# Peptides against a protein of PDB entry 1Y0J, part 48

Target 1, 39 residues: chain A of PDB entry 1Y0J
Amino acid sequence: EARECVNCGATATPLWRRDRTGHYLCNACGLYHKMNGQN

## One batch from the design tools (peptide; made by RFdiffusion4, then SolubleMPNN)

Design b2_p22_6_s3 (from b2_p22_6, 15 letters changed)
Fold by OpenDDE base, seed 3:
Structure b2_p22_6_s3 (fold): chain B 39 residues (1-39), chain A 22 residues (1-22)
Amino acid sequence: as target 1 above (39 residues)
Amino acid sequence: MLSDAERDERLARAREERERRR
């Protein structure tokens, strides 16, 4: 069992992020979401 | 950061990996 990014399904990332609703995002998806309001 | 295309490619690979483990 491994954590997955809720957007892209990645199981590994340099930094786990969370969106405003608390979902786990990989670093890349989390940065994209922060900048654009969506993944 | 990802584009929508890069996101979709990662999602596809993740689906394939889950399917191979079934």
Scores: peptide ipSAE 0.191, ipTM 0.719, DockQ to the pose 0.178
Fold by OpenDDE base, seed 2:
Structure b2_p22_6_s3 (fold): chain B 39 residues (1-39), chain A 22 residues (1-22)
Amino acid sequence: as target 1 above (39 residues)
Amino acid sequence: MLSDAERDERLARAREERERRR
């Protein structure tokens, strides 16, 4: 099965990111998480 | 950045897709 963002479920993104615990985030959710400490 | 609405729409579509694959 395809990788998905743990926050929004997106299966495609220009850049895969990870949170501090290693969970995959899409670029948009990863940036939001970095700036606000949460999704 | 996603709005809360955009996040919820993507999450709904992802749930429907997972359900179709089961």
Scores: peptide ipSAE 0.183, ipTM 0.714, DockQ to the pose 0.119
Fold by OpenDDE base, seed 5:
Structure b2_p22_6_s3 (fold): chain B 39 residues (1-39), chain A 22 residues (1-22)
Amino acid sequence: as target 1 above (39 residues)
Amino acid sequence: MLSDAERDERLARAREERERRR
């Protein structure tokens, strides 16, 4: 099945990101996490 | 920026959609 963002469950995004532990984040959640240190 | 509430709603919808696909 489709990849999911570990933060919000989104299955589609313009750009897949990863957190520091390698979990997949959508672009929005990945940027938010990068800026704030958390999702 | 997402609120915790918006995140939880997205998670709930995503879980339901995943369950329907299986």
Scores: peptide ipSAE 0.206, ipTM 0.728, DockQ to the pose 0.168
Fold by OpenDDE base, seed 4:
Structure b2_p22_6_s3 (fold): chain B 39 residues (1-39), chain A 22 residues (1-22)
Amino acid sequence: as target 1 above (39 residues)
Amino acid sequence: MLSDAERDERLARAREERERRR
């Protein structure tokens, strides 16, 4: 059972991030979400 | 677009389904 980014489904990333509610995002999606308030 | 919560719930259910099939 691999961890997956809740946005893009990526199973590997240099840095796992989380959104404001604790959902896991890959680094890219997490940065995008932080910048734009959405995935 | 799906909310983060809705997407997370869908992914969680899909994971559980895969795990039960192993």
Scores: peptide ipSAE 0.131, ipTM 0.647, DockQ to the pose 0.462

Design b2_p22_6_s4 (from b2_p22_6, 17 letters changed)
Fold by OpenDDE base, seed 1:
Structure b2_p22_6_s4 (fold): chain B 39 residues (1-39), chain A 22 residues (1-22)
Amino acid sequence: as target 1 above (39 residues)
Amino acid sequence: MLTDAERAERLAAARAARAAAA
């Protein structure tokens, strides 16, 4: 199994991020989440 | 960014694609 972004399903990203509860997000989704408080 | 339904479908599609490629 490969790590996947819990928002968009991407399996590759320049930087893995995490949400408040520790779920993995790709860089893009993580930045969006950080700015808006949600995916 | 995505609705819950869109998210679920994207995840399912990604998982299916990985399974098909395995």
Scores: peptide ipSAE 0.145, ipTM 0.679, DockQ to the pose 0.318
Fold by OpenDDE base, seed 5:
Structure b2_p22_6_s4 (fold): chain B 39 residues (1-39), chain A 22 residues (1-22)
Amino acid sequence: as target 1 above (39 residues)
Amino acid sequence: MLTDAERAERLAAARAARAAAA
Protein backbone atom coordinates (compact mmCIF):
# COMPACT_ATOMS: atom_id res chain seq x y z
CA GLU B 1 0.00 0.00 0.00
CA ALA B 2 2.66 2.48 -1.04
CA ARG B 3 2.05 5.65 -3.00
CA GLU B 4 2.57 5.08 -6.70
CA CYS B 5 2.75 7.18 -9.83
CA VAL B 6 -0.54 6.80 -11.67
CA ASN B 7 1.32 6.79 -14.99
CA CYS B 8 4.30 4.46 -14.55
CA GLY B 9 3.63 2.81 -11.18
CA ALA B 10 6.89 4.00 -9.61
CA THR B 11 6.83 3.96 -5.82
CA ALA B 12 9.84 6.23 -5.28
CA THR B 13 10.80 9.59 -6.73
CA PRO B 14 12.86 12.63 -5.74
CA LEU B 15 9.69 14.73 -5.85
CA TRP B 16 6.03 13.79 -5.98
CA ARG B 17 3.90 15.88 -8.30
CA ARG B 18 0.20 15.92 -9.08
CA ASP B 19 -1.75 16.31 -12.28
CA ARG B 20 -4.62 18.76 -12.79
CA THR B 21 -7.12 16.39 -11.18
CA GLY B 22 -4.92 15.58 -8.21
CA HIS B 23 -3.49 12.19 -9.21
CA TYR B 24 0.04 11.55 -7.97
CA LEU B 25 2.85 11.48 -10.52
CA CYS B 26 6.55 10.84 -10.03
CA ASN B 27 8.82 13.75 -10.86
CA ALA B 28 9.63 12.52 -14.35
CA CYS B 29 6.04 11.79 -15.33
CA GLY B 30 4.83 15.03 -13.79
CA LEU B 31 7.31 17.07 -15.79
CA TYR B 32 6.46 15.19 -18.96
CA HIS B 33 2.75 15.72 -18.37
CA LYS B 34 3.20 19.43 -17.76
CA MET B 35 5.19 19.86 -20.95
CA ASN B 36 3.13 17.65 -23.24
CA GLY B 37 -0.32 17.43 -21.69
CA GLN B 38 -0.06 13.64 -21.32
CA ASN B 39 1.86 10.88 -19.58
CA MET A 1 -3.46 12.47 -20.13
CA LEU A 2 -3.93 8.74 -19.69
CA THR A 3 -7.34 7.18 -20.03
CA ASP A 4 -8.58 5.10 -17.12
CA ALA A 5 -7.82 1.95 -19.10
CA GLU A 6 -4.27 3.03 -19.94
CA ARG A 7 -3.64 3.94 -16.31
CA ALA A 8 -4.95 0.57 -15.13
CA GLU A 9 -2.75 -1.28 -17.61
CA ARG A 10 0.41 0.55 -16.58
CA LEU A 11 -0.28 0.16 -12.87
CA ALA A 12 -1.08 -3.54 -13.25
CA ALA A 13 2.13 -4.11 -15.20
CA ALA A 14 4.23 -2.24 -12.65
CA ARG A 15 2.66 -4.09 -9.72
CA ALA A 16 3.15 -7.45 -11.42
CA ALA A 17 6.78 -6.63 -12.18
CA ARG A 18 7.46 -5.70 -8.55
CA ALA A 19 5.75 -8.86 -7.33
CA ALA A 20 7.74 -11.03 -9.73
CA ALA A 21 11.01 -9.43 -8.67
CA ALA A 22 10.32 -9.81 -4.95
Scores: peptide ipSAE 0.143, ipTM 0.678, DockQ to the pose 0.301
Fold by OpenDDE base, seed 4:
Structure b2_p22_6_s4 (fold): chain B 39 residues (1-39), chain A 22 residues (1-22)
Amino acid sequence: as target 1 above (39 residues)
Amino acid sequence: MLTDAERAERLAAARAARAAAA
């Protein structure tokens, strides 16, 4: 198994982020989530 | 913004790709 973004499935990213409940997001999805409150 | 269906498809594709590469 490998870490994956729970939104887009990406397994590689310059920076791993997490949502407010701890799910891993790639950098791009994490920034979108932070800005809009959703994936 | 991904729909729930798009998200499910991308996750399934990513998992299948990893399995194929193993």
Scores: peptide ipSAE 0.148, ipTM 0.680, DockQ to the pose 0.295
Fold by OpenDDE base, seed 3:
Structure b2_p22_6_s4 (fold): chain B 39 residues (1-39), chain A 22 residues (1-22)
Amino acid sequence: as target 1 above (39 residues)
Amino acid sequence: MLTDAERAERLAAARAARAAAA
């Protein structure tokens, strides 16, 4: 298995991020989540 | 960003693609 963004399923990203509960997000989804509080 | 349905579809598609490429 490969690491995947829990929002969009992407397996490649310039920077892995995590939400407040530790779930992995790609850079784009992580930034969106941070700004809006949700995916 | 994504609805629950959109998220489920994208995750399923991504997992299927990885399985097919393995």
Scores: peptide ipSAE 0.141, ipTM 0.677, DockQ to the pose 0.295

Design b2_p22_7_s1 (from b2_p22_7 with T1D E2D Y5W A7E)
Fold by OpenDDE base, seed 2:
Structure b2_p22_7_s1 (fold): chain B 39 residues (1-39), chain A 22 residues (1-22)
Amino acid sequence: as target 1 above (39 residues)
Amino acid sequence: DDAAWEERLAALRAARAEAAAA
């Protein structure tokens, strides 16, 4: 049961991020979500 | 749009599950 990015499935990242609902995202996906997320 | 985001995540999880089942 290793942590994985809910968006891309990556299991390794230099920094785990989280979306507004608390899902774990890798750094890249977290930044993507932050950049593109609206509501 | 959180609803759209959740839908996307659900679809991705399903896709990964499908691939893993192969």
Scores: peptide ipSAE 0.364, ipTM 0.757, DockQ to the pose 0.387; fails the geometry check
Fold by OpenDDE base, seed 1:
Structure b2_p22_7_s1 (fold): chain B 39 residues (1-39), chain A 22 residues (1-22)
Amino acid sequence: as target 1 above (39 residues)
Amino acid sequence: DDAAWEERLAALRAARAEAAAA
């Protein structure tokens, strides 16, 4: 039961991020989501 | 849009589950 990015499924990342609803995202997907900034 | 985001995540999880079952 390893942590995985809810968006891409990656299980390894330099930095785990979280979206506003609390889901874990890898660094890349977190930055992508943050950049798009959709509420 | 949080609702759209949640919908996307649900679809992705379903797709991953389908792939894992194949």
Scores: peptide ipSAE 0.356, ipTM 0.755, DockQ to the pose 0.394; fails the geometry check
Fold by OpenDDE base, seed 5:
Structure b2_p22_7_s1 (fold): chain B 39 residues (1-39), chain A 22 residues (1-22)
Amino acid sequence: as target 1 above (39 residues)
Amino acid sequence: DDAAWEERLAALRAARAEAAAA
């Protein structure tokens, strides 16, 4: 099983991130989520 | 909104599962 970004499905990224609930996000989606995650 | 985020993720996962099974 290959890791994939829970938001966009990407399987490759310079840096794996995690959202507030612990799901893996690619770098881009992680930054976007962090920026817009007011609550 | 965490609830909305979780719902979005569930929908995306379901869509990917269907695509993979097609």
Scores: peptide ipSAE 0.377, ipTM 0.764, DockQ to the pose 0.388; fails the geometry check
Fold by OpenDDE base, seed 4:
Structure b2_p22_7_s1 (fold): chain B 39 residues (1-39), chain A 22 residues (1-22)
Amino acid sequence: as target 1 above (39 residues)
Amino acid sequence: DDAAWEERLAALRAARAEAAAA
């Protein structure tokens, strides 16, 4: 299996991020999640 | 809403699993 962003499904990114629950996110989705914060 | 976020992720994971090749 290959790693993929849990939000958009991307399998490649300049920087892998993680949400507070530990799910992997691509850089773009990670930044989006961070910007929206805890809601 | 954390619950909504987790719910979205669960739905996406399920959808991808269904679409995955056998």
Scores: peptide ipSAE 0.305, ipTM 0.717, DockQ to the pose 0.325; fails the geometry check

Design b2_p22_7_s2 (from b2_p22_7, 8 letters changed)
Fold by OpenDDE base, seed 1:
Structure b2_p22_7_s2 (fold): chain B 39 residues (1-39), chain A 22 residues (1-22)
Amino acid sequence: as target 1 above (39 residues)
Amino acid sequence: VDAEYERRLAELRARRAEEEAA
């Protein structure tokens, strides 16, 4: 099994991130959600 | 939105569990 971004389903990313509640996000989604305060 | 992430997370977890069990 491979890790997946909970938001977009990506299986590969330069850097795995996590939101404030601990969900794994790819780099792009992590930055996007951080910028927009989304969760 | 936390609710949608929780739903997606649950789906991912379920699929992963099935893959690991297979």
Scores: peptide ipSAE 0.303, ipTM 0.708, DockQ to the pose 0.402; fails the geometry check
Fold by OpenDDE base, seed 4:
Structure b2_p22_7_s2 (fold): chain B 39 residues (1-39), chain A 22 residues (1-22)
Amino acid sequence: as target 1 above (39 residues)
Amino acid sequence: VDAEYERRLAELRARRAEEEAA
């Protein structure tokens, strides 16, 4: 029942992030989506 | 795209539910 990044499925990350709609993202995916304006 | 994330989230949740049920 561990948390997973909605984008890549990672279950571990140095920092959990959330997108504008509240989805959990790993640090890497969060930064990537922020940079590219993806949602 | 929000719709894509919602779809992915639903898929992950479904998989998680199956794993927890097993």
Scores: peptide ipSAE 0.296, ipTM 0.704, DockQ to the pose 0.486; fails the geometry check
Fold by OpenDDE base, seed 5:
Structure b2_p22_7_s2 (fold): chain B 39 residues (1-39), chain A 22 residues (1-22)
Amino acid sequence: as target 1 above (39 residues)
Amino acid sequence: VDAEYERRLAELRARRAEEEAA
């Protein structure tokens, strides 16, 4: 029962991020979505 | 897309619940 990035499925990341709705994202996906305005 | 994230999150939660029940 490990945490997974809801976008890419990664189970490990230097920093877990969460969007404004509370969804967990790996560092890369979190930054990507923030940069491109995706959700 | 929020709706897409909600769907994925639900799927992950369901899978986790199944693993815990195993």
Scores: peptide ipSAE 0.270, ipTM 0.692, DockQ to the pose 0.407; fails the geometry check
Fold by OpenDDE base, seed 2:
Formats: structure tokens, sequence, C-alpha cells
Structure b2_p22_7_s2 (fold): chain B 39 residues (1-39), chain A 22 residues (1-22)
């Protein structure tokens, strides 16, 4: 029942982020998502 | 892409449900 990054499946991260639709992303994927403007 | 993330989310949730039920 642990949280997972919707992009890479990571279960641990220094900082949980969220995309524009509210999905959880690990720190790395969240930054990449924002940089590339993907959704 | 929203649709891609929705598909991935569904897959993760399905797997999690199976793990919790096992």
Amino acid sequence: as target 1 above (39 residues)
Amino acid sequence: VDAEYERRLAELRARRAEEEAA
C-alpha cells in the first residue's frame, strides 16, 4: 500500500511531487515532467 | 501525456490491490 511514482514506479524519493492531474511522482520524474511540459 | 499516466496509474493500483489481497 506504499505510494509509487506513476512514471517510474519508485517507492522512495527525497521529495514526493504531483503532476497537473494530481498523480504522484518521485522528485526526479517530477522535475523531468515539468521541464518537458509533458502530461 | 495524461492518458499514458492514467494507464500507468491503473496498472500500479491493480498490482497494489493484488498484493494487499494476497
Scores: peptide ipSAE 0.283, ipTM 0.698, DockQ to the pose 0.461; fails the geometry check

Design b2_p22_7_s3 (from b2_p22_7, 7 letters changed)
Fold by OpenDDE base, seed 5:
Structure b2_p22_7_s3 (fold): chain B 39 residues (1-39), chain A 22 residues (1-22)
Amino acid sequence: as target 1 above (39 residues)
Amino acid sequence: ADAKYEARLAELRARRAAEAAA
């Protein structure tokens, strides 16, 4: 199975990030989480 | 989208657990 962003479900991104729980986030969602500290 | 996020977390946790058990 393909890697999936835990927030939006994206399966492709220029940079995979991970949230503080260790789950993958696409670049956009990762930045959003980092900026806002929430979904 | 808190509900969707939590649901996705649950799905991923389940998949990870399944992989670990395999």
Scores: peptide ipSAE 0.391, ipTM 0.758, DockQ to the pose 0.200
Fold by OpenDDE base, seed 4:
Structure b2_p22_7_s3 (fold): chain B 39 residues (1-39), chain A 22 residues (1-22)
Amino acid sequence: as target 1 above (39 residues)
Amino acid sequence: ADAKYEARLAELRARRAAEAAA
């Protein structure tokens, strides 16, 4: 039931983010996807 | 890619179902 990043599977992060569709991302993946326009 | 996210969500749902069934 623990939250995890849908990109890398991390279960802990300084800041949980969400993508455009509402999927949870860790801080690093959220920033990376935003920066590179990945979807 | 959206397909990657959808696949990951499916995996998460499967884990939760397995945990609930245990």
Scores: peptide ipSAE 0.388, ipTM 0.757, DockQ to the pose 0.263; fails the geometry check
Fold by OpenDDE base, seed 1:
Structure b2_p22_7_s3 (fold): chain B 39 residues (1-39), chain A 22 residues (1-22)
Amino acid sequence: as target 1 above (39 residues)
Amino acid sequence: ADAKYEARLAELRARRAAEAAA
């Protein structure tokens, strides 16, 4: 098993996040998407 | 962007399925 950020492909992050549709995002991408309202 | 994520998710799920089968 391996998790990776669907946006940037990162395989490790201090905090895994999920977007509104359930996609896993690394911390950085999750914050970026939340800030910009992007999917 | 949603289409991109769905495509990526499908890829990841396929990879995970392959790993589970191994």
Scores: peptide ipSAE 0.414, ipTM 0.772, DockQ to the pose 0.332
Fold by OpenDDE base, seed 3:
Structure b2_p22_7_s3 (fold): chain B 39 residues (1-39), chain A 22 residues (1-22)
Amino acid sequence: as target 1 above (39 residues)
Amino acid sequence: ADAKYEARLAELRARRAAEAAA
């Protein structure tokens, strides 16, 4: 029911992000993946 | 990788389904 970051499982974040394929990431994980080009 | 994300997403979906059934 509650949204979860697909990477770390966090249920709360200052800003929800999405990867290139639309998966939800918390702000930290979204920035991490963007910075490192990981998918 | 995308495959890992899909697997993780499936896990989360399964968890949500289990919680809904509880």
Scores: peptide ipSAE 0.431, ipTM 0.774, DockQ to the pose 0.381; fails the geometry check

Design b2_p22_7_s4 (from b2_p22_7, 13 letters changed)
Fold by OpenDDE base, seed 1:
Structure b2_p22_7_s4 (fold): chain B 39 residues (1-39), chain A 22 residues (1-22)
Amino acid sequence: as target 1 above (39 residues)
Amino acid sequence: VDAEWERRLAELRERRRREEEA
């Protein structure tokens, strides 16, 4: 088992991010979630 | 939005598990 983005499955990213519930997201998906998330 | 996000993640994780088992 290796870390992967819960949204896109990427296993490598310049910066790992986490959502409000602690799930790991790649940088791109993390920024997308931040932009469209909330609630 | 968090509820919708969580539902989406659950669906993706389930799909990935099925793909790995196949």
Scores: peptide ipSAE 0.151, ipTM 0.606, DockQ to the pose 0.307; fails the geometry check
Fold by OpenDDE base, seed 3:
Structure b2_p22_7_s4 (fold): chain B 39 residues (1-39), chain A 22 residues (1-22)
Amino acid sequence: as target 1 above (39 residues)
Amino acid sequence: VDAEWERRLAELRERRRREEEA
């Protein structure tokens, strides 16, 4: 198995990001999460 | 928001598992 974004399943991205709990996200999903990230 | 995010991820993981088994 290869790394994939936990939100959209993408296997490639210009920049891998991580959410506050450590899950890997593609750049796009990571930015979206950050924008809506509160609690 | 964090709790909602975690619930969404759990649902996505379960869906992906079912799709891969098919």
Scores: peptide ipSAE 0.165, ipTM 0.619, DockQ to the pose 0.310; fails the geometry check
Fold by OpenDDE base, seed 2:
Structure b2_p22_7_s4 (fold): chain B 39 residues (1-39), chain A 22 residues (1-22)
Amino acid sequence: as target 1 above (39 residues)
Amino acid sequence: VDAEWERRLAELRERRRREEEA
């Protein structure tokens, strides 16, 4: 039960992020969602 | 859209659950 990015499934990242709903995202996916705004 | 994101996550969670059970 290792933590994984809810978007891409990555289990390792230099920085864990969370979206506005509280889901854990890897750094890359977190930045992607931040840049794309509400989608 | 947040709704689309939530639907996608639900699908991913369900798929992962099935894969783990198998």
Scores: peptide ipSAE 0.110, ipTM 0.569, DockQ to the pose 0.305; fails the geometry check
Fold by OpenDDE base, seed 4:
Structure b2_p22_7_s4 (fold): chain B 39 residues (1-39), chain A 22 residues (1-22)
Amino acid sequence: as target 1 above (39 residues)
Amino acid sequence: VDAEWERRLAELRERRRREEEA
C-alpha cells in the first residue's frame, strides 16, 4: 500500500502534505486545501 | 464548502488523470 493523495490519487509529489485531520495530500492539492479549507 | 474550492480540487483530479493517461 503506497501513499496517495486523498484528493487526486497522485502517488508522487515534490512534497507530501497533510490536511487538518491527517489525510495525505500532494503538494498541489495540499496548498489549495490550506488556502481555501475554511470556506 | 466553497464552490470554487470544490471546482479547483476537481480540476486537480482531472489534470492528474490526464497526465496518467498520457
Scores: peptide ipSAE 0.148, ipTM 0.662, DockQ to the pose 0.112

Design b2_p22_8_s1 (from b2_p22_8, 15 letters changed)
Fold by OpenDDE base, seed 3:
Structure b2_p22_8_s1 (fold): chain B 39 residues (1-39), chain A 22 residues (1-22)
Amino acid sequence: as target 1 above (39 residues)
Amino acid sequence: SMEEAREAYRKAVEKARKEEEE
């Protein structure tokens, strides 16, 4: 079992985040989503 | 185009990831 970012596929990150619909994102993708409000 | 926007997004995310790891 390996968790992966639904956006970039990364399996390692200093902090796992989740979007508003519950998808797991790496820290970088999560912050990008937060700043831009969309994928 | 939508394709260009998606590619730019992917590149921006990868850049942010690399900067985070520094």
Scores: peptide ipSAE 0.028, ipTM 0.484, DockQ to the pose 0.040
Fold by OpenDDE base, seed 2:
Structure b2_p22_8_s1 (fold): chain B 39 residues (1-39), chain A 22 residues (1-22)
Amino acid sequence: as target 1 above (39 residues)
Amino acid sequence: SMEEAREAYRKAVEKARKEEEE
């Protein structure tokens, strides 16, 4: 399998996160998304 | 446009991620 961040496309991260709808985000994108909300 | 804003958002986050890894 090849998991990737739905926002930036990164395939590696120290921690995989998920948004409210279940999409996978890298740690950085997940934190940013949580902090700023949906764009 | 909203699409352009979304692209800018994605690029900004990617840049920040790279900077964090440095």
Scores: peptide ipSAE 0.050, ipTM 0.527, DockQ to the pose 0.041
Fold by OpenDDE base, seed 4:
Structure b2_p22_8_s1 (fold): chain B 39 residues (1-39), chain A 22 residues (1-22)
Amino acid sequence: as target 1 above (39 residues)
Amino acid sequence: SMEEAREAYRKAVEKARKEEEE
């Protein structure tokens, strides 16, 4: 098994992030979520 | 509630990961 971004499914990223509920997001999706409050 | 929805989502994601071939 490998970690995956819960938004886009990416398995690799320069930096793993988490949303407020603990779900893993790739850097890109994490930044988008932070800026807009949603994926 | 929103909290229940979040919990359901977390469980669904985890279940999907476990079902995925390693």
Scores: peptide ipSAE 0.023, ipTM 0.417, DockQ to the pose 0.081
Fold by OpenDDE base, seed 5:
Structure b2_p22_8_s1 (fold): chain B 39 residues (1-39), chain A 22 residues (1-22)
Amino acid sequence: as target 1 above (39 residues)
Amino acid sequence: SMEEAREAYRKAVEKARKEEEE
């Protein structure tokens, strides 16, 4: 039982985020994707 | 690029994970 960021594989983060397709991202990766808008 | 950033971040996270687990 453990969730992981689809971008970097991190299993711990202060806040779980989701991309446009519903994949889970750690806070850092989620913010980065939002700022750049690309994959 | 996003690809370069993903790889760099992934490596950093993996390193930190190994150091924390050991």
Scores: peptide ipSAE 0.042, ipTM 0.528, DockQ to the pose 0.032

Design b2_p22_8_s2 (from b2_p22_8, 10 letters changed)
Fold by OpenDDE base, seed 3:
Structure b2_p22_8_s2 (fold): chain B 39 residues (1-39), chain A 22 residues (1-22)
Amino acid sequence: as target 1 above (39 residues)
Amino acid sequence: ALEEARRAYEEAIAREEAARRA
C-alpha cells in the first residue's frame, strides 16, 4: 500500500516520477536517472 | 538493440532493488 522509490526506498516525495518501464522513483532519483541516462 | 539491452538491464536492477526493500 505504501509506494516506494525503487532506487532509494523513499516513501514520500514532492513529485513521483517513473522510469521508462514504469517503476516509481522519487523526484530526486528521477532527475538523477534522467541526467545519467543513455541510449 | 542497444536501447533494448539497456531497458532490460534497468528493469532487472529495478526489480532487484524493489525486492530488496520489500
Scores: peptide ipSAE 0.068, ipTM 0.547, DockQ to the pose 0.058
Fold by OpenDDE base, seed 5:
Structure b2_p22_8_s2 (fold): chain B 39 residues (1-39), chain A 22 residues (1-22)
Amino acid sequence: as target 1 above (39 residues)
Amino acid sequence: ALEEARRAYEEAIAREEAARRA
């Protein structure tokens, strides 16, 4: 199966990231979550 | 709290993905 960003559904990204529970995020969404993860 | 809402969302996504990949 193809990896996908749990936030936007993207299947391709320059850098795969993971949230604190292990879900995959594309680079863009990962950065967005990092900026908004303080709440 | 916002953290609780985020956690609930993440758990829902996890369940959905688990079902799709099962």
Scores: peptide ipSAE 0.063, ipTM 0.534, DockQ to the pose 0.064
Fold by OpenDDE base, seed 4:
Structure b2_p22_8_s2 (fold): chain B 39 residues (1-39), chain A 22 residues (1-22)
Amino acid sequence: as target 1 above (39 residues)
Amino acid sequence: ALEEARRAYEEAIAREEAARRA
């Protein structure tokens, strides 16, 4: 199973996160969304 | 305890990488 970030397509990250609807985000995208409220 | 320390370290690295991208 090749998990990938729904925002940037990354397939590897030191910490997988998920958005409110359950989609996977790499840590970078997840934190960016949280801190800036945008992709 | 070891697993918790490992997780904390990985999260710290993740934050650093996120900061570089932002």
Scores: peptide ipSAE 0.068, ipTM 0.517, DockQ to the pose 0.029
Fold by OpenDDE base, seed 1:
Structure b2_p22_8_s2 (fold): chain B 39 residues (1-39), chain A 22 residues (1-22)
Amino acid sequence: as target 1 above (39 residues)
Amino acid sequence: ALEEARRAYEEAIAREEAARRA
């Protein structure tokens, strides 16, 4: 099973992050989420 | 913000796929 970023669908990233509900995000999307607050 | 971005992404993908099949 390949993990995917719930935002952009990326399957590879330097660092897997997770949102507050536990969904996986690639590093880039995770940082975007962090910068712009909750979702 | 992320939810909005995800929605926009999904819509863009849908448009792209529709264009490829047309």
Scores: peptide ipSAE 0.066, ipTM 0.484, DockQ to the pose 0.036; fails the geometry check

Design b2_p22_8_s3 (from b2_p22_8, 14 letters changed)
Fold by OpenDDE base, seed 5:
Structure b2_p22_8_s3 (fold): chain B 39 residues (1-39), chain A 22 residues (1-22)
Amino acid sequence: as target 1 above (39 residues)
Amino acid sequence: RLEAKRAEYEEAVRRAREEEER
């Protein structure tokens, strides 16, 4: 039972987010994606 | 895009994590 950010591999975050395809992102990576669009 | 702009990503992630901890 281990969730991890598909972008940076982080396993802990104050807030789990999802990208446009439904993959889990940590809060930091999610915010970055929101601001910049994509990897 | 994160691979192409790694420096920007690393800075943004650092800033975001600092914000989370404040």
Scores: peptide ipSAE 0.083, ipTM 0.583, DockQ to the pose 0.038; fails the geometry check
Fold by OpenDDE base, seed 4:
Structure b2_p22_8_s3 (fold): chain B 39 residues (1-39), chain A 22 residues (1-22)
Amino acid sequence: as target 1 above (39 residues)
Amino acid sequence: RLEAKRAEYEEAVRRAREEEER
């Protein structure tokens, strides 16, 4: 079991982030969500 | 928003990754 970004499926990232529910996001997706809000 | 604008999201994420790795 490898950690995956819940949005894009990436398994590696310079910095793991989390959404408000605690799901893991890669750095890129986390930044995108921060900027654009809900999916 | 992700579902409605998947293509734009995927492009944005790709660009963000490229910027991180440069």
Scores: peptide ipSAE 0.112, ipTM 0.608, DockQ to the pose 0.038; fails the geometry check
Fold by OpenDDE base, seed 2:
Order: C-alpha cells, then sequence, then structure tokens
Structure b2_p22_8_s3 (fold): chain B 39 residues (1-39), chain A 22 residues (1-22)
C-alpha cells in the first residue's frame, strides 16, 4: 500500500509531514494546517 | 479537519503547492 495524505489523499509529495496526532500530511496540507491550525 | 470551507482550503493548498514547486 502507498502512504497518502489524510487530508487531501495525495500519494506523492516533496515532503511528508505529520500533524499533532501523527497522521501523515503532504507538504501542502501540512503547511496549510500550520497556517490555519487545521482545515 | 474540514472546518474551513472547501473552496478556501483548496485554494490555500493550491497556493502552497505552487510555492513548493517554484
Amino acid sequence: as target 1 above (39 residues)
Amino acid sequence: RLEAKRAEYEEAVRRAREEEER
């Protein structure tokens, strides 16, 4: 199985990030969450 | 995770992707 962003479902990203609870986020979603807390 | 309106979220994500791929 492939890793996917828990927010947008992307399976590829320049940088995998994690949210506060350890879920994987793509770079874009991770940055969005950082800016807004969460979407 | 989807507290913000979808349209606003999608735009923000698109912008973030543009920045990382710049």
Scores: peptide ipSAE 0.147, ipTM 0.640, DockQ to the pose 0.041; fails the geometry check
Fold by OpenDDE base, seed 3:
Structure b2_p22_8_s3 (fold): chain B 39 residues (1-39), chain A 22 residues (1-22)
Amino acid sequence: as target 1 above (39 residues)
Amino acid sequence: RLEAKRAEYEEAVRRAREEEER
């Protein structure tokens, strides 16, 4: 078992984030979503 | 939106990862 970014599939990141519905995102994907509102 | 802006997303993610490893 390992946590995965629901967007890119990354299993390691300096900081785990979550989207509006609680799904885990890696730091990079989380920052992109924050800047653009969604994927 | 990822489908419409896939290239921009991939570039942004690349830059973010590069900054993390800096």
Scores: peptide ipSAE 0.092, ipTM 0.584, DockQ to the pose 0.038; fails the geometry check

